# Ledger of designs, part 13: peptides against a protein of PDB entry 6CSU

Target 1, 51 residues: chain A of PDB entry 6CSU
Amino acid sequence: GALEELRGQYIKAVKKIKCDMLRYIQESKERAAEMVKAEVLRERQETARKM

## One batch from the design tools (peptide; made by RFdiffusion4, then SolubleMPNN)

Design b1_p11_2_s2 (from b1_p11_2, 8 letters changed)
Fold by OpenDDE base, seed 2:
Structure b1_p11_2_s2 (fold): chain B 51 residues (1-51), chain C 51 residues (1-51), chain A 11 residues (1-11)
Amino acid sequence: as target 1 above (51 residues)
Amino acid sequence: as target 1 above (51 residues)
Amino acid sequence: SDRSLELLRSL
């Protein structure tokens, strides 16, 4: 009935939000990792320049 | 140095975003649960009315 | 630095 459908819709919505947020966190971590890699490269290049 | 500081900022930012997103998920679940409870109450009241 | 701010904005 309507109550069971409503319950199902809320559960579905919560699960979708959870998945979207976890994906966002994972993608943010990946972007941060790439930024760190780029910075490490720049620091190594600067160190090499100073040597 | 600058590299260690950047690493620290990365870790701090990722931890904060993780905590914020998990809190959002938990609050969304709680709101959904309260909406379900309210609907259950309304359905029970309507059933009682029809009896 | 600006690089640090860019990292933070990337999250």
Scores: peptide ipSAE 0.201, ipTM 0.603, DockQ to the pose 0.011
Fold by OpenDDE base, seed 1:
Structure b1_p11_2_s2 (fold): chain B 51 residues (1-51), chain C 51 residues (1-51), chain A 11 residues (1-11)
Amino acid sequence: as target 1 above (51 residues)
Amino acid sequence: as target 1 above (51 residues)
Amino acid sequence: SDRSLELLRSL
């Protein structure tokens, strides 16, 4: 019935949200790490120029 | 120096992740709600056809 | 190996 179908859809949606969130977090962290890495490289180059 | 810059970038990245997560959660919930709403509509239509 | 980057990746 409608209630059972709704329950199923709700659970399915929640599971998908969980998976999508974890993937999004991982991808966001990877992008952030790359930005930090690039910054570290730039700072090292700047440090070298100061020597 | 490099350490201070790295610290700054780290904190900045973490803050961005937090904001992105919250936004993503909100958007995901909205999408899920729309899917549930559509399912409810379909079930109502089906129920009507059974009558 | 950058420890700060490792911490970031571990979030």
Scores: peptide ipSAE 0.203, ipTM 0.617, DockQ to the pose 0.019
Fold by OpenDDE base, seed 3:
Structure b1_p11_2_s2 (fold): chain B 51 residues (1-51), chain C 51 residues (1-51), chain A 11 residues (1-11)
Amino acid sequence: as target 1 above (51 residues)
Amino acid sequence: as target 1 above (51 residues)
Amino acid sequence: SDRSLELLRSL
């Protein structure tokens, strides 16, 4: 019936939102890691030049 | 130094984002549950009137 | 094995 269909729709929507957000979190972490890595490389180059 | 501070800032930012998103997910689930409960109540009232 | 990178990945 309509109630069961509504319940199903809400559950489906929540699951999708959860998945999207978890993916976003993971991607954000990866981007942050890449930025840190790039900064480390720059720092190493600077240090090497000063030696 | 500046590099260490940058690392700390990135980590702090990512932690905040994660916490915010987890909270949002939880709140979304709670809202969905409440909407379902409200629909159930309406359905019960309608059924009662038709009896 | 940058410790900061490892911490980020562990979040």
Scores: peptide ipSAE 0.201, ipTM 0.608, DockQ to the pose 0.019
Fold by OpenDDE base, seed 4:
Structure b1_p11_2_s2 (fold): chain B 51 residues (1-51), chain C 51 residues (1-51), chain A 11 residues (1-11)
Amino acid sequence: as target 1 above (51 residues)
Amino acid sequence: as target 1 above (51 residues)
Amino acid sequence: SDRSLELLRSL
């Protein structure tokens, strides 16, 4: 019935949120790592110019 | 020095991830809620037609 | 709003 369907929709939505969150976390970590690498590279360049 | 800067960049990146994750979670929940509302509405319409 | 929707929003 309608109640069971609503429960199913709720659970489905929660599962989707969980999966999307995990994916986003991973992608966000990767983007952050790339930004850090870029900054490290810039810092090395700055250091090299000063040496 | 370079080590302190790297540490700072790491911490900054982690903070960004945290904030982005929280925002994404909220937005994802809102989208899920809207989808559920739409499904509930469709279900009510279906029920009404059968009554 | 519907209680179920409120619960979802509170996750």
Scores: peptide ipSAE 0.202, ipTM 0.606, DockQ to the pose 0.018

Design b1_p11_2_s3 (from b1_p11_2, 7 letters changed)
Fold by OpenDDE base, seed 2:
Structure b1_p11_2_s3 (fold): chain B 51 residues (1-51), chain C 51 residues (1-51), chain A 11 residues (1-11)
Amino acid sequence: as target 1 above (51 residues)
Amino acid sequence: as target 1 above (51 residues)
Amino acid sequence: SAEELEKLRSL
């Protein structure tokens, strides 16, 4: 009935939001890792230049 | 130095956001479970009344 | 650093 359908729709929405949030977390970690990597490379280049 | 501090601050911020998102997901699941439980109880009460 | 990258991957 209508009540069961509404419950199902709510659970489906929660599942979608969970998946989107986990994807956002993963992408944020990947972006942070790339930023750190880029900065480490710049530091190494600067150190090498000063040697 | 300043660069290392900035990297550390970014990682700390990402950790905080991750924790907040996971908490939100958990709370959302708990709310969904409580809604389902409440509706199941109402259905059981209605069925019992009709018997 | 490698340690920072590992910390990020382990979140």
Scores: peptide ipSAE 0.218, ipTM 0.619, DockQ to the pose 0.011; fails the geometry check
Fold by OpenDDE base, seed 4:
Structure b1_p11_2_s3 (fold): chain B 51 residues (1-51), chain C 51 residues (1-51), chain A 11 residues (1-11)
Amino acid sequence: as target 1 above (51 residues)
Amino acid sequence: as target 1 above (51 residues)
Amino acid sequence: SAEELEKLRSL
């Protein structure tokens, strides 16, 4: 009935929010890793330039 | 050194974002549960009124 | 139901 449908909609919405937030967290981690990688590469290039 | 400090700052920032997002998810779940509970109570009250 | 509420709490 209508109550069960509403309950299902709430659960589905919360599950979607959870998935979206977890994906956002994962993407943020990946971006942070790439930023660190870029900084490491720049540091190595700078060191190489000073040799 | 500066590289380690930068890495630490990025990791710390990501950890904070993760914690904030997980807290948001938990709070959203709690709110959804309370909403469902309220709907169930209203449904029961409505049924009782019709008896 | 209690089961549905627990499902929400355990997401």
Scores: peptide ipSAE 0.225, ipTM 0.626, DockQ to the pose 0.020; fails the geometry check
Fold by OpenDDE base, seed 1:
Structure b1_p11_2_s3 (fold): chain B 51 residues (1-51), chain C 51 residues (1-51), chain A 11 residues (1-11)
Amino acid sequence: as target 1 above (51 residues)
Amino acid sequence: as target 1 above (51 residues)
Amino acid sequence: SAEELEKLRSL
């Protein structure tokens, strides 16, 4: 019935949100890693120029 | 130095966001469970009234 | 640093 369908829709929506959020976290971590990597590279280049 | 501090701040911020999001997911699951429970209870009460 | 990257991966 309509009530069961509504419950099903709600659970489905929550599951989707969970997946989206976990993906967002993963992508944010990847972006952070790339930023750190880029900075490390720049620092090493800077150090090399000063040697 | 300032660069290292910035990287540290970024990592700290990402960790906080992760924790907040995981908490949100958990709370959303709990809310969903409560909603389902409430509906099941109402359905049972409705059924009882019709018997 | 490698340590910083590992911290990020461990999230």
Scores: peptide ipSAE 0.221, ipTM 0.620, DockQ to the pose 0.011; fails the geometry check
Fold by OpenDDE base, seed 3:
Formats: C-alpha cells, structure tokens, sequence
Structure b1_p11_2_s3 (fold): chain B 51 residues (1-51), chain C 51 residues (1-51), chain A 11 residues (1-11)
C-alpha cells in the first residue's frame, strides 16, 4: 500500500544520495590531486628562475 | 498517522545526509588547501638547494 | 609529489 511505497521511495533516495556523495568526493580528490601536481611544477620553475 | 511519521523521518534523513556531505566536502577542501600550501613551501626549499 | 597525491586519495 501507500506505506510500503513511501518506505520504498525512502530507501531508494538514501541509496542515491550515498552514491552521489561518494562520486562527488572521488571527483573532488582527483581535481585536488591535479591542482597539487600543477602547483608543484610551477613552483619548481618559479624558484629556479629566482635562483 | 504512521504515513506522516514515515514521511517526516524521510525528510529528516535526507536533510542530515545533505549536511554531512557538505561538511565532508568543506573539510576535504581545507585539507587539500593545506597540502598544497605545504607542498609549495617544500618545493621552493628543495629547488633552492638544487640550484 | 607522488606522496602528496596518495594522501589526497586517502582523504
């Protein structure tokens, strides 16, 4: 009935939110890693020019 | 009734998950920023020693 | 560095 349908919708929504959160975290880690990599390269070159 | 209680629990759970996700993302951004800051400092010193 | 990248993966 309506109660079981609502329970089913609740479980489905919670599972979807969990998956979206994990995906967002993983993508943010990948972007942060790329930023660190690029910054390290830039700093090596900048320091070399100043020495 | 039971239907309204279940609906209330669903809304509460979704709001809690949203807050937890935003907090996790914010904390991960802060940690990533600190890592970039530390790496930039280390790379400046390392490059200076090698020049 | 590779070490910093690994730290990011383990956040």
Amino acid sequence: as target 1 above (51 residues)
Amino acid sequence: as target 1 above (51 residues)
Amino acid sequence: SAEELEKLRSL
Scores: peptide ipSAE 0.176, ipTM 0.502, DockQ to the pose 0.011

Design b1_p11_2_s4 (from b1_p11_2, 5 letters changed)
Fold by OpenDDE base, seed 1:
Structure b1_p11_2_s4 (fold): chain B 51 residues (1-51), chain C 51 residues (1-51), chain A 11 residues (1-11)
Amino acid sequence: as target 1 above (51 residues)
Amino acid sequence: as target 1 above (51 residues)
Amino acid sequence: SEEELEELRKL
């Protein structure tokens, strides 16, 4: 019935939100890691040039 | 140095965001489950009264 | 349904 369908839709929406949020977290982690890596490489390059 | 500290702060901020989002997801799930449970109970009660 | 509740718990 209508109530069951509504509940199903609600659950589906919650699942989508969860997935989107987890993906956002993953992407944020990847961006952070890449930024850190890039900075480390720049530091090493600067050090190498200053030697 | 300052760069390392900045990187550390950035990583810490990302970790906080992740934790907050995961907590939000958990709370959302709990609320959804409780709502579904309540609706099921109401339906059962209505059915019982209509019998 | 109980099945729906279980799916919610799995999230």
Scores: peptide ipSAE 0.200, ipTM 0.606, DockQ to the pose 0.012; fails the geometry check
Fold by OpenDDE base, seed 4:
Structure b1_p11_2_s4 (fold): chain B 51 residues (1-51), chain C 51 residues (1-51), chain A 11 residues (1-11)
Amino acid sequence: as target 1 above (51 residues)
Amino acid sequence: as target 1 above (51 residues)
Amino acid sequence: SEEELEELRKL
């Protein structure tokens, strides 16, 4: 019935929000990893120049 | 060095945000469950009255 | 329903 449909819609919405948030977290982790890699690379370049 | 400290600070911030988001998801699930229970209870009460 | 609650718990 209508109430069950509404409950189903709400659960679906919650699942979507959860997925979106988890995706955001994953993307944030990936961005952070890339930033760290870039910094490490720059540091290595500096070190190499100073040798 | 300073760069490592900055990286550490960034990673710490990312971890905090992740934890906060996961907590929010958990709390949202709990709220959704309570809403569903409340709806079911109301529906049962309606049904009982109409019998 | 119990099934709906279980779905929420599994999120």
Scores: peptide ipSAE 0.196, ipTM 0.605, DockQ to the pose 0.011; fails the geometry check
Fold by OpenDDE base, seed 2:
Structure b1_p11_2_s4 (fold): chain B 51 residues (1-51), chain C 51 residues (1-51), chain A 11 residues (1-11)
Amino acid sequence: as target 1 above (51 residues)
Amino acid sequence: as target 1 above (51 residues)
Amino acid sequence: SEEELEELRKL
């Protein structure tokens, strides 16, 4: 019935939100990792210039 | 130095956001599971009333 | 640092 369909739609919406949030977390981790990597590379280059 | 402290704070903030999002996902899964459970119970009761 | 990068990879 209509109530069961509403429950089904709710579950579908929750699953979508979960997937979107997991993707956001993954992308945020990747961006943070790239920022740290860029910093490490700059530090190595700066050390090389000072020798 | 100050830059390293900022990086540490950034990592801490990212970890907190991740934990908050994972908790939200877990709670959403539990709510969805309880809704399905409640529906199954209602269906069983309705079937019993029709016999 | 490389240690910070490793911590981020473990998230």
Scores: peptide ipSAE 0.185, ipTM 0.599, DockQ to the pose 0.012; fails the geometry check
Fold by OpenDDE base, seed 5:
Structure b1_p11_2_s4 (fold): chain B 51 residues (1-51), chain C 51 residues (1-51), chain A 11 residues (1-11)
Amino acid sequence: as target 1 above (51 residues)
Amino acid sequence: as target 1 above (51 residues)
Amino acid sequence: SEEELEELRKL
């Protein structure tokens, strides 16, 4: 019935939100890792210039 | 050094974001559950009125 | 460091 369909819609919506947020977390971690990597690269370049 | 501190800051920031997002997911699920419960209650009230 | 990058990946 309509109530069961509504429950299904709510559950589906929450699942979608969860998946999107987990993906965002993963992408955020990847971006943070790349930022750290970039800083390491900059440090290496600075060291090379100072030698 | 400064680079290590920066790495630590990035890691800490990402961890905070992750925790906040997981909390939001949990709260979202709770809100969805309460909405479903409210619909069930409304259906029961409708049934009671129709009898 | 690679260790720190790995920690980020494990989050």
Scores: peptide ipSAE 0.194, ipTM 0.613, DockQ to the pose 0.020; fails the geometry check

Design b1_p11_3_s1 (from b1_p11_3, 7 letters changed)
Fold by OpenDDE base, seed 2:
Structure b1_p11_3_s1 (fold): chain B 51 residues (1-51), chain C 51 residues (1-51), chain A 11 residues (1-11)
Amino acid sequence: as target 1 above (51 residues)
Amino acid sequence: as target 1 above (51 residues)
Amino acid sequence: DEEVKRLLEEA
């Protein structure tokens, strides 16, 4: 019925938002990790040049 | 040093984003629950009037 | 009502 349809729509919407946000968090962590790793590499190269 | 500072800044930013998103998810669940509960109440009242 | 609560907790 109409009530069950409405309930289903709200629950489905919340689940979609949750999934999208969890994916965004994961992607943000991956990007942050890559940026840090790239900086570590640059710092090691710079140290080597100054030795 | 500069590397540790940069790493700290990125990790801190990711943690903030995660916390904000988890709060948004929680608030979205609460809003959805309230909307569904309000609809249940309206449907019960409408049924009672039609009896 | 309790079913709605459970479904929202699982979401």
Scores: peptide ipSAE 0.125, ipTM 0.596, DockQ to the pose 0.021
Fold by OpenDDE base, seed 1:
Structure b1_p11_3_s1 (fold): chain B 51 residues (1-51), chain C 51 residues (1-51), chain A 11 residues (1-11)
Amino acid sequence: as target 1 above (51 residues)
Amino acid sequence: as target 1 above (51 residues)
Amino acid sequence: DEEVKRLLEEA
């Protein structure tokens, strides 16, 4: 009935939001890690050139 | 040094985003639950009036 | 409703 449909709609919406946000968090973490790794590489290259 | 500062900045930013999004998810779940509870009450009241 | 609460927690 209408109650079951409403329940299903809200639960589904919440699940979607959760999944989207967790994915965004994961992608943000990966981007941050990649930027740090790139900086480490640059620092090592700079050190190597100065030596 | 600069590398440690950069690392710290990005890690801190990611942590903030994660916390904010988890809070939003929690609030969204609470709102959805409250709306469903309200609908259950309305359905029960309607049934009671028809009986 | 505890059932609704549990389902939302699982989402």
Scores: peptide ipSAE 0.128, ipTM 0.596, DockQ to the pose 0.012
Fold by OpenDDE base, seed 4:
Structure b1_p11_3_s1 (fold): chain B 51 residues (1-51), chain C 51 residues (1-51), chain A 11 residues (1-11)
Amino acid sequence: as target 1 above (51 residues)
Amino acid sequence: as target 1 above (51 residues)
Amino acid sequence: DEEVKRLLEEA
């Protein structure tokens, strides 16, 4: 019925929000990984200069 | 250095946001599952009444 | 409901 259809629509909307959030998290993790990589490289270079 | 510390703080903030989002997604999935369960039960009851 | 489906996919 109409109520079940409305529930179905709500669940579908929630699933989309979930997918969007997971994508955002994945992109954020990738950016964080690149920041860590750059930091490690700089730290190694600084250490090398101090040797 | 100061730049690395700032990067570390940013990454820490991103990790917290990630955890909050994952928790929200989990709670949303649980609510969606309960909505589906309730819908299925109502549909079965409606079908039974039509028999 | 295909119309709602389209709207949700576009959002």
Scores: peptide ipSAE 0.095, ipTM 0.592, DockQ to the pose 0.021
Fold by OpenDDE base, seed 3:
Structure b1_p11_3_s1 (fold): chain B 51 residues (1-51), chain C 51 residues (1-51), chain A 11 residues (1-11)
Amino acid sequence: as target 1 above (51 residues)
Amino acid sequence: as target 1 above (51 residues)
Amino acid sequence: DEEVKRLLEEA
């Protein structure tokens, strides 16, 4: 019925939001990793030039 | 050093964001549950009045 | 940098 359908819609919406948030977290981790890698690369290059 | 400190800051920031997102997901689930409960209550009251 | 990767995975 209408109530069951509404319940289903709410649950579906929550599941979608959950998936979107988890993906956002993963992408945020990847961006952070790339920023750190870039910094490490710069530091290595600076060290190499000083030698 | 400065690089290690930066690494720590990035990791800390990611952890904070993760916690915030998980809390948001949990709160979203709770809000959805309350909306469903309210709808169920209304439906029960309507049924009772029709009897 | 495997250390950085591990730490980010744990976050």
Scores: peptide ipSAE 0.123, ipTM 0.586, DockQ to the pose 0.020

Design b1_p11_3_s2 (from b1_p11_3, 7 letters changed)
Fold by OpenDDE base, seed 4:
Structure b1_p11_3_s2 (fold): chain B 51 residues (1-51), chain C 51 residues (1-51), chain A 11 residues (1-11)
Amino acid sequence: as target 1 above (51 residues)
Amino acid sequence: as target 1 above (51 residues)
Amino acid sequence: SEEVKRELEEA
């Protein structure tokens, strides 16, 4: 009935929001890790030039 | 040094994003629960009127 | 309700 359909719709919407947000968090963490990695490489190269 | 500061800045940013997103999920779930509750009450009242 | 909260917690 209408009640079960509404319940299903809201639960489905919440699941989608949760998944989208967790994916965004994961992607943001991966981007942050790559930026740190790039900085580490630059710092090592700069140090090597000063050796 | 600059590397540790960068690492700290990005970790801090990721933590903030995570906390904000989890809070948003929790608030959305609470709103969804209240909407379903309100619908259940309306459906019960409508059924009672038809009895 | 607690029932609705449990269902949404599983989502």
Scores: peptide ipSAE 0.140, ipTM 0.605, DockQ to the pose 0.020
Fold by OpenDDE base, seed 2:
Parts: C-alpha cells; sequence; structure tokens
Structure b1_p11_3_s2 (fold): chain B 51 residues (1-51), chain C 51 residues (1-51), chain A 11 residues (1-11)
C-alpha cells in the first residue's frame, strides 16, 4: 500500500545519499593523496636542483 | 618543515570532511526514521477514525 | 518502528 511505498522510498533515498557521500569521501581522499604525493615529488626535485 | 605541514593540513582537512559527512548521513537517517514513524502513526490514526 | 530502525541502520 501507500504507506509501504513511502517507507520504501525514504529508505531508498537515504541509501542513495549515503552511497553518494561515501563515494565523495573516497574520491576526496584519493585527490588529497595525489596532491600530497605530487608535492613530495616536487620538493625532492627542488632539493636536487639546489644541490 | 613546510612539506610536513602541508601533508598534515591535507590529512586534517580530509578527516574533517569525512567526519562532517558521516554526521550528515547519521542525521539524515534519523530524520528519515522519524518521518516514517510519524507517517505510520498518522496512518494508524486515520484507519482508526475510518472504522 | 523497530523494523524501520533496523532497515535504516542497514542502509
Amino acid sequence: as target 1 above (51 residues)
Amino acid sequence: as target 1 above (51 residues)
Amino acid sequence: SEEVKRELEEA
């Protein structure tokens, strides 16, 4: 009935939001890791050039 | 040094984002549960009135 | 109510 449909819709919506946010978190972590890695590499190159 | 500070800042920022998003997810789940609960109660009252 | 809570917890 209508009540069961509503219940299902709310739960489904929450699950989707959770999934999207977990994906965003994962992507943010990956991007941050790449930025740090790139910075480390640049720093090493800079150090090498100054020597 | 500067590199360590940068690394620390990125990690800290990502951790904060993760924490905020997990909180949002939890709050969304709680709100959804309350909405569904309220709907169930209304439906029960409606049924009772129609009988 | 408890059933809804369980399903939302699993979400």
Scores: peptide ipSAE 0.138, ipTM 0.604, DockQ to the pose 0.021
Fold by OpenDDE base, seed 1:
Structure b1_p11_3_s2 (fold): chain B 51 residues (1-51), chain C 51 residues (1-51), chain A 11 residues (1-11)
Amino acid sequence: as target 1 above (51 residues)
Amino acid sequence: as target 1 above (51 residues)
Amino acid sequence: SEEVKRELEEA
C-alpha cells in the first residue's frame, strides 16, 4: 500500500545518501594520502638537491 | 618536523569531515524514521474517522 | 516503529 511504498522510498533515499557520503569519505582519505606522498617526494628531492 | 606536521593536519581534517558526515547520516535516518511514524499516525487517524 | 528503526540501522 501507500504507507509501505513511502517507507520503502525513505529507506532507499537514506541508503543512497549513506553510500554517497561513505564514498566521498573514502575518496577524501585517498586524496589526503596522495598529498602526503607528494610532500614526501618534494622533501626528498629538496634534500637530494642540497646534498 | 614540517612533514609530520602536514601529515597530522591532513589526518585531522579528514577525521573531522568523517565525523560530521556520520553525524549527518545518523540525523537523516532519525528524521526518516519520524516521518514514517507521522505517516502511520495519519493513516490510523483516517481509518478511525471512516469507521 | 522498531521495525523501521532496524531497517534504517541496516541501511
Scores: peptide ipSAE 0.139, ipTM 0.603, DockQ to the pose 0.020
Fold by OpenDDE base, seed 5:
Structure b1_p11_3_s2 (fold): chain B 51 residues (1-51), chain C 51 residues (1-51), chain A 11 residues (1-11)
Amino acid sequence: as target 1 above (51 residues)
Amino acid sequence: as target 1 above (51 residues)
Amino acid sequence: SEEVKRELEEA
């Protein structure tokens, strides 16, 4: 019936939101790692210039 | 040094984002439950009128 | 309902 269909739709929507958010978290972690990696490169170049 | 500080800042930011997202998911589930509950009430009222 | 809560928790 209409109630079961609505229930299913809301549960499905929540599942999608959860998956999208977890993916966003993972991508955010990857971006943060790349930024740190770039900073490490810059610091190594700076230390090399001071040697 | 500056590198360790930067690393710490990004890790802290990622942790905050993760926590905020998980809270949003939980709140979304609660809102979905309340909407379904409200629909159940309406359906019960409608069935009662048809008795 | 508790049933709805259980299903949403599993999502």
Scores: peptide ipSAE 0.135, ipTM 0.603, DockQ to the pose 0.021

Design b1_p11_3_s3 (from b1_p11_3, 8 letters changed)
Fold by OpenDDE base, seed 5:
Structure b1_p11_3_s3 (fold): chain B 51 residues (1-51), chain C 51 residues (1-51), chain A 11 residues (1-11)
Amino acid sequence: as target 1 above (51 residues)
Amino acid sequence: as target 1 above (51 residues)
Amino acid sequence: SEEVRRELEEA
């Protein structure tokens, strides 16, 4: 019935939100890792210049 | 050094984002459950009126 | 209901 259909829609919506948010978390981790990598490279260049 | 400190800051920020998003997911589930509960109550009232 | 809570927990 209509209630079961609505229930299904709500559950489906929650699942989508969860998936989107988990993907965002993963992307955020990847961006943070890339930023740290860039800082490491800059530090290595700085160290090389000081040698 | 400065690099290790920056790395620590990025990791801390990512952890915070993760926690906030997981909380949002939980709250969204709770809201969805409450909405379905409300619909169930309305349906019961409607059924009662039709009896 | 408990049924709804279970389904949402699995989501």
Scores: peptide ipSAE 0.176, ipTM 0.608, DockQ to the pose 0.021
Fold by OpenDDE base, seed 2:
Structure b1_p11_3_s3 (fold): chain B 51 residues (1-51), chain C 51 residues (1-51), chain A 11 residues (1-11)
Amino acid sequence: as target 1 above (51 residues)
Amino acid sequence: as target 1 above (51 residues)
Amino acid sequence: SEEVRRELEEA
């Protein structure tokens, strides 16, 4: 009935929000890792230039 | 050194954001479950009253 | 109730 349909749609919406948030977290972690990696590389290059 | 400290703080901040988001997802799921449960109970009561 | 919990757990 109408209640079961609404229930199903509500659960589906929650699942989508969860998936979107998990994807955002994963992408944020990847970006953070790349930023840290780039900073480490710059620091190594700067140290080498000052020697 | 200063770079290692900054790196550590950055990673710690990202971890905190991740944990907060996961907690939000969990709490949202719990609220959604309670809302659906309440709706099912109301529907059952309404059906009983109409009989 | 339990069915809803199971479906949300799988989400």
Scores: peptide ipSAE 0.172, ipTM 0.597, DockQ to the pose 0.021
Fold by OpenDDE base, seed 3:
Structure b1_p11_3_s3 (fold): chain B 51 residues (1-51), chain C 51 residues (1-51), chain A 11 residues (1-11)
Amino acid sequence: as target 1 above (51 residues)
Amino acid sequence: as target 1 above (51 residues)
Amino acid sequence: SEEVRRELEEA
């Protein structure tokens, strides 16, 4: 019925938003990790040049 | 040191984003639940008036 | 309702 359909639509929408947000969180963590990795590598190179 | 500080800043930022997003998900679910609840109540009232 | 809340939580 109409009410059941509406319920289904809301649940579906929430599921989609949840998935999108979890993916965004994961991508943000990966980007942050790569930024830190790049900084570590730069510092190691600088240290190596000074030795 | 500077690298440790940068690392700390990135971790802190990611944690904040994670918390904000989880809160948003929870709030979205609550809003969806209230919308469905309101629709159910309206339908019950309509049914009651027709009886 | 509790039913709706459970379904949304499972989503």
Scores: peptide ipSAE 0.184, ipTM 0.604, DockQ to the pose 0.022
Fold by OpenDDE base, seed 1:
Structure b1_p11_3_s3 (fold): chain B 51 residues (1-51), chain C 51 residues (1-51), chain A 11 residues (1-11)
Amino acid sequence: as target 1 above (51 residues)
Amino acid sequence: as target 1 above (51 residues)
Amino acid sequence: SEEVRRELEEA
């Protein structure tokens, strides 16, 4: 009925939001890790160039 | 040094975003639950009125 | 509803 349909719609909407946000968090963590990795490489290259 | 500082900054930023998003998800779930609860009450009141 | 709360918690 209408009640079950509404319940289903709200639960589905929450699930979608949760999945989207968790994906965004994961992608943000991966980007941050890549930025740190790149900085480490630059620092090592600078050190190597000075030696 | 500069590398450790940068690493710390990126990790801190990611942690903040994660916490904010998880809080938003939790609040959204609570709101959805309350909306469904309210709908159930309305449906029961309508049924009671018709009986 | 505890049932709805459980389903939302699992979502």
Scores: peptide ipSAE 0.183, ipTM 0.608, DockQ to the pose 0.019

